# Ledger of designs, part 28: peptides against a protein of PDB entry 6J54

Target 1, 223 residues: chain A of PDB entry 6J54
Amino acid sequence: NENLFASFIAPTMMGLPIVTLIIMFPSLLFPTPKRLINNRTISIQQWLIQLTSKQMMAIHNQKGQTWSLMLMSLIMFIGSTNILGLLPHSFTPTTQLSMNLGMAIPLWSATVFTGFRYKTKTSLAHFLPQGTPALLIPMLVIIETISLFIQPVALAVRLTANITAGHLLIHLIGGATLALLNINTMTAFITFTILILLTILEFAVALIQAYVFTLLVSLYLHD
Target 2, 42 residues: chain B of PDB entry 6J54
Amino acid sequence: QFQFTGIKKYFNSYTLTGRMNCVLATYGGIALLVLYFKLRSK

## One batch from the design tools (peptide)

Design b1_p16_2 (made by RFdiffusion4)
Fold by OpenDDE base, seed 2:
Structure b1_p16_2 (fold): chain B 223 residues (1-223), chain C 42 residues (1-42), chain A 16 residues (1-16)
Amino acid sequence: as target 1 above (223 residues)
Amino acid sequence: as target 2 above (42 residues)
Amino acid sequence: FSFFYQIFLFFVLYLA
């Protein structure tokens, strides 16, 4: 359905792709502090970042905490892009699987390589769960290896699917609401209520997916 | 708490070293199998 | 901001 997926087409202005500008736009919403005591908005942002950083880095050792800047930037980026994507007629870059794969694969590979570099013995041992019967060891090692390679795909698909599905649902329910306005006002009101609830849910999903994505990357780094 | 003797000392699913060795052995076995079939096909 | 810029550059190559 061309009309259904029109919102996911990369926008162009004057024949030039503006996806670049859209991706950079969230960065403008988080200005760097310049004063010892900043404005209320900046203070709240920094406070939120500090809270999330404390929570995510609590599971990491000193070496893992070096990734704090990376992970915090990641969650802020994904979260902001997802939230901005919920604006009317906005393009959400995170609906593009290519973008999410572009984030997932390098981050996953970095965590895996970091694990093998600093904890080679432990990382190799993770391919075999503890207490595995001897007869199942070869098969389970293979399965665990495959599972490892599925991780970046799962990260990308999860984020893409959740955001895309939400946008599609909002579009569908919104279209249905408009269509029902001329048919049955009561039914249109019901669908409109569902649309509002769904929109609220999508705001939560937008943040949750950013958190989950970053958290999983963090967990992969921890292991 | 686990004391293993013989081959089980090096290949077990309970100790970290044992698990690592099992993984390496599995990969080595797969590599040998792949090598065997490649050499056989030639 | 520098990290966002790096991500931006990285993603532009994938999305374009």
Scores: peptide ipSAE 0.016, ipTM 0.727, DockQ to the pose 0.122
Fold by OpenDDE base, seed 5:
Structure b1_p16_2 (fold): chain B 223 residues (1-223), chain C 42 residues (1-42), chain A 16 residues (1-16)
Amino acid sequence: as target 1 above (223 residues)
Amino acid sequence: as target 2 above (42 residues)
Amino acid sequence: FSFFYQIFLFFVLYLA
């Protein structure tokens, strides 16, 4: 079982943690364009960033669009780290709940405070859904208040759980496949096929979770 | 579009201001209850 | 064969 969770331990080299290097590595994959017409890779990256930015910022007003840089950097960071985490013997920082909470709580707090600052009436009214019967108002306000505080936790746990579970499944199914190779090759092949499909799914999940994380932050900002 | 009169004008779940007032009233009520129990415990 | 072998190697390296 120690081998199963070995990938989730913060890596150290010569007694020094190299987590910082791992976190910074994805930034190297996205260089800043310096030309009007860039290389194909850079052009594709910029195109993807522009598409996602337009999609996410379409809901926001002009002031809300100031968060575009932050949100785009967030999705690129989480997405890249999640994808890189699927490489063999790699460490995924987003599997650490502390890391995700460290991102979720400040961003959530910033959105909430921004809402209260610029849209005080709307933010306060958000605790009570429109059209609520009078008798349910007190209880519903309490529930919505609790729901607000659960948002950062849910944001972090969702990301952590999905990525962690995916890694565990890949490891378990992979280990089973190797064990079955010596027992029944046909069964091992079936298991291996499942492993491949699961891996493809995890690549998708890695990107989706990054998008969902950023999208939810954006939605909280819009509220 | 909603025409409210009396107390419903200030406390309703349909208007923005009404919803805000309901929320504030709820928090105020909770605060008063907490204060009551706190003072009673003394 | 090469494609499957590469995938297999990927997982072997992953699980090693």
Scores: peptide ipSAE 0.029, ipTM 0.704, DockQ to the pose 0.016
Fold by OpenDDE base, seed 4:
Structure b1_p16_2 (fold): chain B 223 residues (1-223), chain C 42 residues (1-42), chain A 16 residues (1-16)
Amino acid sequence: as target 1 above (223 residues)
Amino acid sequence: as target 2 above (42 residues)
Amino acid sequence: FSFFYQIFLFFVLYLA
């Protein structure tokens, strides 16, 4: 059904794609602190960033903590874009697999190469889980190697699928609610309640997927 | 804690070095097999 | 009442 997927088409204005502007829009929501004591909004944002930074970087050494800026910017970007995508008639860039792959592949590559550069022995050892029976070693090494290369794809697909599925559900249930308003108000009220609950869930999913995406990148870096 | 002797000292699934060597040996073996079949096909 | 109306309006606008 082309109508269901119309919201996922890249928007254009006057024949020019405005996707770039949409992608850059979340940056306007996070201004840089200028004062020792900022306003309430910036203070809350900085507090949240500090909390998430502590959680994400707690497992990393000093060299890994250099990635804090990158990871925090990533989670803020994905989270903000996902939340903004739940607004009416909005386009969510993270529903585009191309964009998510564009983020996942470079980040994954960077973490893998960083691992091989600074922890070559440990990184190579990760291809073989500890305690593996001798007969299973060759096969398991191959499987783990394949698993490594699937990581960027899985990372991108997970984000894309979750956000896209959520949007589709909201549209479907919402459409059903509107259709039922003219047929049975009582049933429409029930579906509307479900829609509200689903929307709340999607807000949570939007943040969780941002966190999971960043967390997995962080974990790959730790390996 | 782990006591390995002989070839198990270098190839084991418990020590870091042993695991690394197993991985390298696996890749090396695959490379040799590929090379063998490539040369055989000629 | 106003809060729920706003929520309703949000979804109506979302689906319109």
Scores: peptide ipSAE 0.021, ipTM 0.715, DockQ to the pose 0.016
Fold by OpenDDE base, seed 3:
Structure b1_p16_2 (fold): chain B 223 residues (1-223), chain C 42 residues (1-42), chain A 16 residues (1-16)
Amino acid sequence: as target 1 above (223 residues)
Amino acid sequence: as target 2 above (42 residues)
Amino acid sequence: FSFFYQIFLFFVLYLA
């Protein structure tokens, strides 16, 4: 592609945006089990969901564990979209800041409001760390309040930046490799090796960012 | 365990209630300051 | 060689 950012433009078919179809496509990859013993693919999926569910919900009480369905669906959605985004000529919705803010702000608001609803005293106390000198209390409360409002922005920007930067880096190194093939084969081989390693890393980053996003939402709920 | 008396009983950075009251007092102070400047500008 | 060719082809298709 001539434009590095062409991959981040919302795709259209016959002038109609197909972003909705792309967002809904990952749901087709995770069918609900209908048998006691499913095939290998579904079994692996269930195992991963159970593993992550046990890990994330271990820190929550019974009321907090009611969020398991939402958190697991979130990690599956972000993870699947990020992995699918590494395919050639694919559009990754999570590279759009609007998409990630649309997920981060409601989830963050829900956790904050839930905290104020059921644990008002504890939630208000979190704005002031223990052992703070009396003179620093007003300023620290302000800082903690600002920190709270930065949380949804940090969630969205972190996910967007990591996925976008990864795609750009793959494109740049890939383009450099092709350009160097006709100039120096040895140098092209080195850049190609870096490209392979980077691609492997981006697969890991795609999953890690999905996990981190969901984990942070879970941690905000725990507070 | 910390034993506080007087104003420190209600406003401290160690107890949960004290921390909450400090936060509320801070917000109240900010609100009053904003209100003061708003009324002063008129 | 076949493995590297496949990966190379993958990126060529990605960059094309």
Scores: peptide ipSAE 0.018, ipTM 0.707, DockQ to the pose 0.016

Design b1_p16_2_s1 (made by RFdiffusion4, then SolubleMPNN; from b1_p16_2, 14 letters changed)
Fold by OpenDDE base, seed 5:
Structure b1_p16_2_s1 (fold): chain B 223 residues (1-223), chain C 42 residues (1-42), chain A 16 residues (1-16)
Amino acid sequence: as target 1 above (223 residues)
Amino acid sequence: as target 2 above (42 residues)
Amino acid sequence: LEELSLIYQALIEALS
């Protein structure tokens, strides 16, 4: 059991936390453009950011589109960290629930408070769905209030659970392949193929979870 | 397009203002209940 | 809920 979760332990060097460096490392992979026509890698990155930005911010008005920079930075951060976490024996900071809560709670609170600030009537009205029978109003308002507070928890747990589960599966299948190498080479090859397919799937999951995380934050803002 | 009269004008689940008032009334009611039980316990 | 419905419709249209 300890061997399975060893990869999820925060790494330290000589008592100093290296986690901070790991978190900051993905930022180096996305340099800022300085030329009108940048390199191919930078151009592709900017193109992808623009496409995702247009899709995500199309729902929002002019005031909501101000959050474009923050949301794009968030998706790039989570996506890059998740992908880098799939490297062999690498530590993924987003597997830590504390980190995701640290991101989810402030962003959620910011979106909720922003909604109450600029759209007070609409935000308050969201606690009661339209067309609700009069007798169900008090209970439904309570349920909707509880649902609001579950949003940050669900946001954090969804990200952590998906990434953590993926890592566990990769480690388990990887360990099984190594154990089967000396027993049956054919079976080991099949298991290894499954491992490759699983890693590809986890790459997709990493990107999707990053997108979903940012999308939900944006959705809560729009209400 | 909804035409409500009397108390239903202010407390309805169809209009934006009505929904807002219902939410506020619910929170106010809960707050009063909490205060009542707090004073009752003491 | 309305936005969620729009997202679902968009996904269905994109996959269809």
Scores: peptide ipSAE 0.164, ipTM 0.734, DockQ to the pose 0.026; fails the geometry check
Fold by OpenDDE base, seed 4:
Structure b1_p16_2_s1 (fold): chain B 223 residues (1-223), chain C 42 residues (1-42), chain A 16 residues (1-16)
Amino acid sequence: as target 1 above (223 residues)
Amino acid sequence: as target 2 above (42 residues)
Amino acid sequence: LEELSLIYQALIEALS
C-alpha cells in the first residue's frame, strides 16, 4: 500500500526536489523549427499544433487569437506531461493538485479579467442566462457568480482527479497482476490483458484531459 | 425578435443590455442589503 | 497537499 502511495509523492534527490526537472523535461521534446522543411518529427508536431490551434481558436476574435500561443503551449505541456507520466514507474506532475491549481487560477483570472476589460457587457450578461424567469433572476445570478469562482477549482480538480485515478488503476491492476503470477497464472494473464487495455485507455484520457483543460480555458476567454 | 417597453426595456432576460442591468441590479441590491446590516450593527 | 495525500492513501487502501 505504501509502495502504491509513494508513486504520487513528489520525488526528491538528496533532499532537493527533482520535480522541477521533471516538469521541464517535456520542453526538450518540442524543439523549435530551424528550417522551412524540418524533420518528420518536427513537421508532425507543427502540423498537430496548427491543427489544434485552428480548432480551438476558431471561436475567438482577433484579440482572442493573441492567446493562441498560450493555449497551445498549455495543451502541449499538459499533454506531454500526461503522456510521459504513463511510462512505467514514472511520476506525473499533473497528479499534483497544487500544480494544476497553479496553472488554472492564473489562467482563469486572466481570462475573466480580459473578458471584463474588453467585453464588459457580455461578461456581465453571462451571469444571467437568456430566458430566465424574472422571479429566478436574483437567485440565478448568485449561483452563476458562485459558479464562476468554482471554475478554476473544478478545472484543476478535474485534471488531477482523472489523471490520478487512471494512474491509480494502472498501479492497482498491475500490482494485482504481479500478485497473481504465483497464485494463478491464468488469472494473472487475464488481469495483465486488462492492464494493457487500461493503459491504452489512459493514453487517450491523458490527451483528452489536456485538451479539455485547454479548451475550457479558451472557452472562458471567449466568455 | 423582442420588443420591450417600459421597465422591461431596461430589465429583461433576453437582451444583452437587459441581462446586464439585471445583474447590476442584483449586485446593487445585495450590496445595499449588506450595507444595511453593516450600518444596523453599528 | 498533505490532506490530499491522506485521501490518496485512504483510497489506495480501500481499493486494495
Scores: peptide ipSAE 0.221, ipTM 0.741, DockQ to the pose 0.018
Fold by OpenDDE base, seed 2:
Parts: C-alpha cells; sequence; structure tokens
Structure b1_p16_2_s1 (fold): chain B 223 residues (1-223), chain C 42 residues (1-42), chain A 16 residues (1-16)
C-alpha cells in the first residue's frame, strides 16, 4: 500500500526540496557555548557529549582519538535526526537508505583506508583470524574479505531498517487505533497504549541506532 | 611464544607477519588464477 | 571479535 509509505516520501514545497532544511535543522538544537557557565540546557548537552565522547574514545589510542570530533558529530546528527523523526508528521532522513549509505560508505572507507595506512600489518592480518588451520586459510581469507565489504552495507541497512520499521509500526498502530475508535473503544484504548509504549521504545531505538552506528564506525577504525 | 622455522616462519597463522604473508599469498594466488583464466579465454 | 566480546562483558558488568 503506497499510502503506508507516504510518510517516507521526501517532502517538497512547491517543487523545492525541503529535505536539505530538515537535515540542517538538528544543528540548531545544539548551540555552541558562549559563556563559561552556560544555560542549564546547554550544560546538559555538553555534559552528555562529554560522557559519550569519553565512552566512545576510551578504546582508541591517541591517533584514534583524532576522530573524536567526527564521531561525536555523527552520533549527535544521527541521534537528533532519529529523535526528531518521531515527532508527528515528521520526516526522518535516516529512513532513506541512500542517506545512510552516503554516510556509511565514506566513513567505512575512511576507517579501512586509515587502518591500511597507519596499521598495515594489523589490518592485513585481520583478514586471517589468529590460529586458523593452514588448510582453511585461503577460503577464510576470502570470507573475511567479503565480510569486510559487507560492513558498510550492513551498517546502512541496520540503521535504515530499524528506524523505518519503527516508523511503520507507529503509523500502523496509530492508524489501527483511529480505525478502532468507532468500532471498539476498549480495543482502541489498548492499541493506543501499545502505541505509546512503542513510541517510547522507538525513542530508545533511535538513540541506540545512533550509538551503534557510531560505535561500529569507531570499532572499524580501531580494527 | 611460538618459534617457527623454515617456511612456517614466514607463513603462519599465529604471528602478525605470518598472517599478513598468508593473506598476501592468498590474494596473489587468486590474482594469478584470475590472470590464468583471463589468458586462457583469449 | 575479541574487542567486541570485551565490550559486551563490560556492558554486562555495568548492567549487573
Amino acid sequence: as target 1 above (223 residues)
Amino acid sequence: as target 2 above (42 residues)
Amino acid sequence: LEELSLIYQALIEALS
């Protein structure tokens, strides 16, 4: 049913794409600090960023910590867009596979290339697990190589699928609730309760997916 | 620490260098096979 | 995989 997927169509106004504005909108929610002691909201945001930064970069050495700004910006972007996408009648850009691929592929390639550039021996050694029997080496190397190339696809699809599935469920249950209002009020109330619980779950999923996406990119960088 | 001698010193699945060499050898072998079939088809 | 396992272990310990 195309009506089901209508919410996933890129919004336009008078033929002009609004997607660019939607993508840029989350940046307005995170203003830069201007004072030594900022507002409570900004302080909380900075505190959260610091906590997540410490957690994400704890596994990296000094060279890997150079990616901290990029990774933190990525998690903030994906997280904010995912959360904003749960607002009523909102369009979530991260539901678009093209966007997620556009983020995943360059980041993955950058991490892989960085690994090969600075840790060539270790990176090449990752294609062969330690302790592999000699007879299985050629096939296993091929499998690991294929696995490497699947990583960006899996990264993009995971984010897209989880967010899209959540949105679909919210729309479906919401539509069912509206349809049941005139059929059975009690059942409609139950479905509405499920919708609320699902919405809360999707908020968690939105944050988790942002974290996982960034974590995996960071993990690929760490090798 | 495992001490390898001979060919096992350079091609082993335990040391980083050995693993790297095995990977390179595998890629080289595949490349040679592809080249062989490409030349064979001509 | 080893690093991932360490992360999982750390998460389990943090949640337990």
Scores: peptide ipSAE 0.131, ipTM 0.741, DockQ to the pose 0.026
Fold by OpenDDE base, seed 3:
Structure b1_p16_2_s1 (fold): chain B 223 residues (1-223), chain C 42 residues (1-42), chain A 16 residues (1-16)
Amino acid sequence: as target 1 above (223 residues)
Amino acid sequence: as target 2 above (42 residues)
Amino acid sequence: LEELSLIYQALIEALS
């Protein structure tokens, strides 16, 4: 059973942790443009960044758009790490809950505090929806407060669970395929096909989760 | 659009100011309760 | 919650 989770163990080289290198590796895949007309790869990357930036920052005013750089860097980081994690025998840092909490909690707190500083009245009003009956006001305020504190946890767990579940499924189906090779070739072929389809799906999930993570952070900023 | 009189002017679930005051009042009440239990245990 | 639902809807529409 331990073999199933072997891919989630922090990798080491000669007793030295290489997790830091793995985390920093995706940054090398996104070089800064130096030419007016860049290579196709860089151009596509910039186009995608601009497209996603326009979509995510559309809900923010001029002041909120100041966070564009941070949000775009976040989505690129999570997205790139998730995609690289789908490579065979790769380690995905985003499968570690500690890492996701380390990203979610500071960003969440920053957005919440920013909202309270610049839009105190509106932020406080969000704890009570409009039209709430007077008798339910205290309870609803408490529930909304709890909901606020669950946000960073949900943000981290969502990303971790989705990516981890995907990896587990790939390993399990892959193992099942190998086990069925000597039992039933036809069934093994079916499971292999499912594995391929699942892998494709996980690529999409990797990008979606990165986007959702960043989008939710942006949403909290918008209040 | 909303016309409130009396205490409802300051504590309502419709106006932004009223909602804010309700939230503050709730937090204040909770704080007082916590303080009460803390002092009671003394 | 309403804003969240709108964002989810927009996300689904964007991904579809």
Scores: peptide ipSAE 0.151, ipTM 0.746, DockQ to the pose 0.030

Design b1_p16_2_s2 (made by RFdiffusion4, then SolubleMPNN; from b1_p16_2, 13 letters changed)
Fold by OpenDDE base, seed 4:
Structure b1_p16_2_s2 (fold): chain B 223 residues (1-223), chain C 42 residues (1-42), chain A 16 residues (1-16)
Amino acid sequence: as target 1 above (223 residues)
Amino acid sequence: as target 2 above (42 residues)
Amino acid sequence: LEELSQIYQALIELLS
């Protein structure tokens, strides 16, 4: 049991944390374009960035468009780290709640502060949904206020839980497959097939969670 | 389009201004309650 | 997180 959770421990070498290097590694996969017509890999990356940028920032005004760089960098970072984490025997920094909180809290606070700064009336109005009965207004305002403060926690926990659960499931089924190799070869083959299917699913989940995280941050910015 | 008169003009759950005022009123009420209990304890 | 941890433990017990 301890061996299963060992994969989630932050790796260290010679007492020094190598997590910083792991976090910085995805940045090497996205080099800056220097030519008008780049190679196929960079062109595809730029195309994907432009596509996602247009899709996510379509709901924002000109001031919101200034956050495009930050949001795109965020989705690329989370997405790349999640995908790299699905490599065999790899460590995913996004499985650490501390890291996700470190990303969620500043971004959330920035979005909320920006909302209050430039759209004070709209931001305050969001604490009370439209059409609320008069008798429920005080209670609903309180609930919505609490909901606001749990948003950063929800962002971090959602990402962490989904990625961690996926990784754990892969490890568990993988371990079961190895254990069944000497017990029942046919059953081991079935579990191995499930493992492959699960791995494919986790690739999709990794990208979806990155997108959802970024989208929610963007949505909070939009208010 | 909504046309409110009287107190409903300032405190309603439909207009942006009305919603804002309701929120401010709620926070103000809570603040007053906290202040009351704080002053009473001293 | 605690609830999620319980689910993880249940899965470990089931698959191990």
Scores: peptide ipSAE 0.186, ipTM 0.733, DockQ to the pose 0.016
Fold by OpenDDE base, seed 2:
Formats: C-alpha cells, sequence, structure tokens
Structure b1_p16_2_s2 (fold): chain B 223 residues (1-223), chain C 42 residues (1-42), chain A 16 residues (1-16)
C-alpha cells in the first residue's frame, strides 16, 4: 500500500511544504497578454479560453455571466493542474480530496446561496419536480434536499476519484512494464503500449474532469 | 394554463408558486415534527 | 436533469 500510494503523499522538502508552490506553478504557464498581437502560444491560450468561456456562459443570463471570470479561472486551474499531474513523478494537487472539497464546497455553497438570493422562488421550486403526485410531495422534497447536499461531495469525489484512479493505473502499469522488461520483452512491449494509450486517455480525462467540474458549478448556478 | 381553485391554487405541483408553497409546507411540517418530538422528549 | 440531458446531447452531437 505504501508503494502504491507513495506518489500521492504531499511533497515536502526539508520539512517545508512545497505543495503551495506546486499549486501556484500552473499560473506561470498562462501569462497575461501584453501586446496587440501576442506570441502564438499566448494567442492560442487566449483563443481557447475565449472558446471555452463562450460555451460555458452561453447557458447563463447576464447575471450569471458575472461568474465567468471565476468559472474560467477554475477550469484553467483544474485543467492545468490535472495535466501537469500526468508528468512523470509529478504531484497532482487535485488528487487530494481535501483540496477538491475545499474548492467544491465553497463554490457549491456560493451557487446555491446565489440562487436562493436572486431566484428564490425558482430555487425553492427545484426541490419539487413539476407534476409530482400530491402524495409523494413530502418524500420527494426530502430526497431532493438530500440530493442537493450530496452535490458538493459528488463534485469533489468525482474529480478526485477520476484523477487518482488514472494516476494509480499509470503507476501500476508502468511498474508492471518495468518488471516485465526482464521477464518477457514482448509482454512488456504490449504493456507499454497500453500505458501510452492510457496516458493519452488520462490527458483527455484531465480536461474532461476540469470541464465537468466547472460545468456542474455553472449548472448549479443556473439552476 | 391550469385552473386551480381553493387550496389547490396555493398548493400544487404544476405552478411555480404552488411548488414553492409545497416545499415550504413540507419543511414547515418537518420542523414542526422535529419540534414536537423535541418537546415530547423534554 | 433536462438541461443536463440537453448538454449531453449537444456534446454527443459535437463528438459525432
Amino acid sequence: as target 1 above (223 residues)
Amino acid sequence: as target 2 above (42 residues)
Amino acid sequence: LEELSQIYQALIELLS
């Protein structure tokens, strides 16, 4: 167990936590534009951010679009951290449930409270689906309330589980590949191929999870 | 679109206001039940 | 749920 989860231990150097630096590192990869015509890399980044922002905020009204900056920063942060976590021997902060809960709970609370503040009637009505039989109303309201409180947990666990599982698989298959190099080179090659394919998949998962996390937060805001 | 009369006008699962009232009534009922059991235990 | 379904449908259409 220690070997399997060693990569998920928070890194420290000489007793000093470097997790903060790791969390802040992705910010360096997204510099702010300073010219009318920026570098190709920056232009591509801005283009991607613009596209994603248009897609994410298309479902929101003017009031909901106020959250655009926060949501876009969130998706960029989670996406970048997840992708960087796929580097060899890298630590992914989003694999820590505590971090994901720390992000999910406040954002969820903010969206829920914002909904109650500006769309009180609609938000309260969401506890009871339209067309519910009269006899099932109390039970359904309770279930919907419970469902609401499970949302932040599901949001955090989903992100954590997907990223953690991916990392775990990469480490396991990678270790198996190394172990099989001296046993059966052909099998090792097959395992290595699977590892490559899995790594590509994890890149996609990293982006998808970031998108889903942000999308769900946005969806909760939209109600 | 729906024509409701009486109590159904205020407590229905089709209109927004009706749904809101149903939710509030449910929460109120639960709160009263909890209060009842709390006072009963005391 | 309906909105989520619409989003999923849109994503499927985008990927197809």
Scores: peptide ipSAE 0.149, ipTM 0.740, DockQ to the pose 0.027
Fold by OpenDDE base, seed 5:
Structure b1_p16_2_s2 (fold): chain B 223 residues (1-223), chain C 42 residues (1-42), chain A 16 residues (1-16)
Amino acid sequence: as target 1 above (223 residues)
Amino acid sequence: as target 2 above (42 residues)
Amino acid sequence: LEELSQIYQALIELLS
């Protein structure tokens, strides 16, 4: 109902959308280091970025390493926005399908085009898996072509659906907890405990989805 | 490594070149079919 | 598919 999805409505102030400000806010949480030995907070952030970068870019050659900056920024952006979206009554931009499509489609197209430019033969060959019987080649090529075009949709829908579903559950359980406070305090306490556990799970999901989204983009590039 | 002779050398599912040629042939075939049906409808 | 298999194996090794 409208009440359940009210938190997903784009926030406005005086008729002006503030979504842009919300999107830009996570960037303030990651300041640029100015010294060789930085503060503890910055050092931890840089350490995490380096670790994730090493893991994601390990499968790429030198040419693929050029995408490290973009991929790391993407993880940081999606991860931070998803986590901030779990705050009570907060708006998560990544719950909007339009935003995720806006990220997925260009990145997907860039990876596909990059593959065709530098690895044309290999990229074309990926439409046909190795060892395919000759009779199934035409059908399989068609299926793989369709699969390619589903990739950006899958990226967007996966991120949107997982975050949206998590938000919906948190709101529903939270609302139920409040409703049960005056009915049965014991049941309300149990429901509240479930809410806490669910919130922890959603934090993990938020990070995982950010990682998966970026990883898949990276994998498509590696093709 | 695979050793193919004849048409299988150019159209196979094991070699990189063979796979590429199969994909191109498939797309070409589909394009020809579309053209055929388009001309037939007229 | 090969890369996916490698990812699964890496995850299994990580969890083991």
Scores: peptide ipSAE 0.161, ipTM 0.732, DockQ to the pose 0.026
Fold by OpenDDE base, seed 3:
Structure b1_p16_2_s2 (fold): chain B 223 residues (1-223), chain C 42 residues (1-42), chain A 16 residues (1-16)
Amino acid sequence: as target 1 above (223 residues)
Amino acid sequence: as target 2 above (42 residues)
Amino acid sequence: LEELSQIYQALIELLS
């Protein structure tokens, strides 16, 4: 069990936490463009950012598009950290529920408060779906209120659970593969193939979860 | 599109204003209930 | 719900 969860322990160097450096490391992978025609890597990054920004902001008005910087930085941060976390024996900060809650709660509260600030009537009306029978109004309002408060929790848990589960599966199957190398090489080859397929899947999951997290935050902003 | 009269004009589940008023009324009712139970213990 | 439907339709169009 200790070996299983060892990859989720906060890393330290000489008794000093290096988690801060790990969190800040992805920012170094996205340098600011300086020239009209940049390197291929920077050009691809800028192109991807433009595409995702266009898609994310298409549902928002001018006020909603003000959040473009925040949402794009969020998706790049989560996406980069998730992908880097799939490296062998790497630590992913997004596997920590505390971090995801630390991101989800402020962003969710900001979207909710922004909605109440600029669209008070519409935001309050969202607690009651249109066309609800009169007898079901009190109960449905309560349910919808509870649903609102579950949103940040669901947002954080979804990201944490998906990334953590993927990491656990990779470690378990990887460990099983190594253990079977000295027992049955053929079985080890099968498990290794599964590990490769799972790793590819987890790369996709890492990007999807980053996108979904950002998309839901954006959707809550749009109300 | 919808024409409501009387109290249904202000409290309905079809119009934006009506839905808002219903939500406010619900929260107000809950707040009053909570207040009642708190004051009852005193 | 309507916005979600629009997003899903946009994704389907993007994937097609």
Scores: peptide ipSAE 0.114, ipTM 0.724, DockQ to the pose 0.028

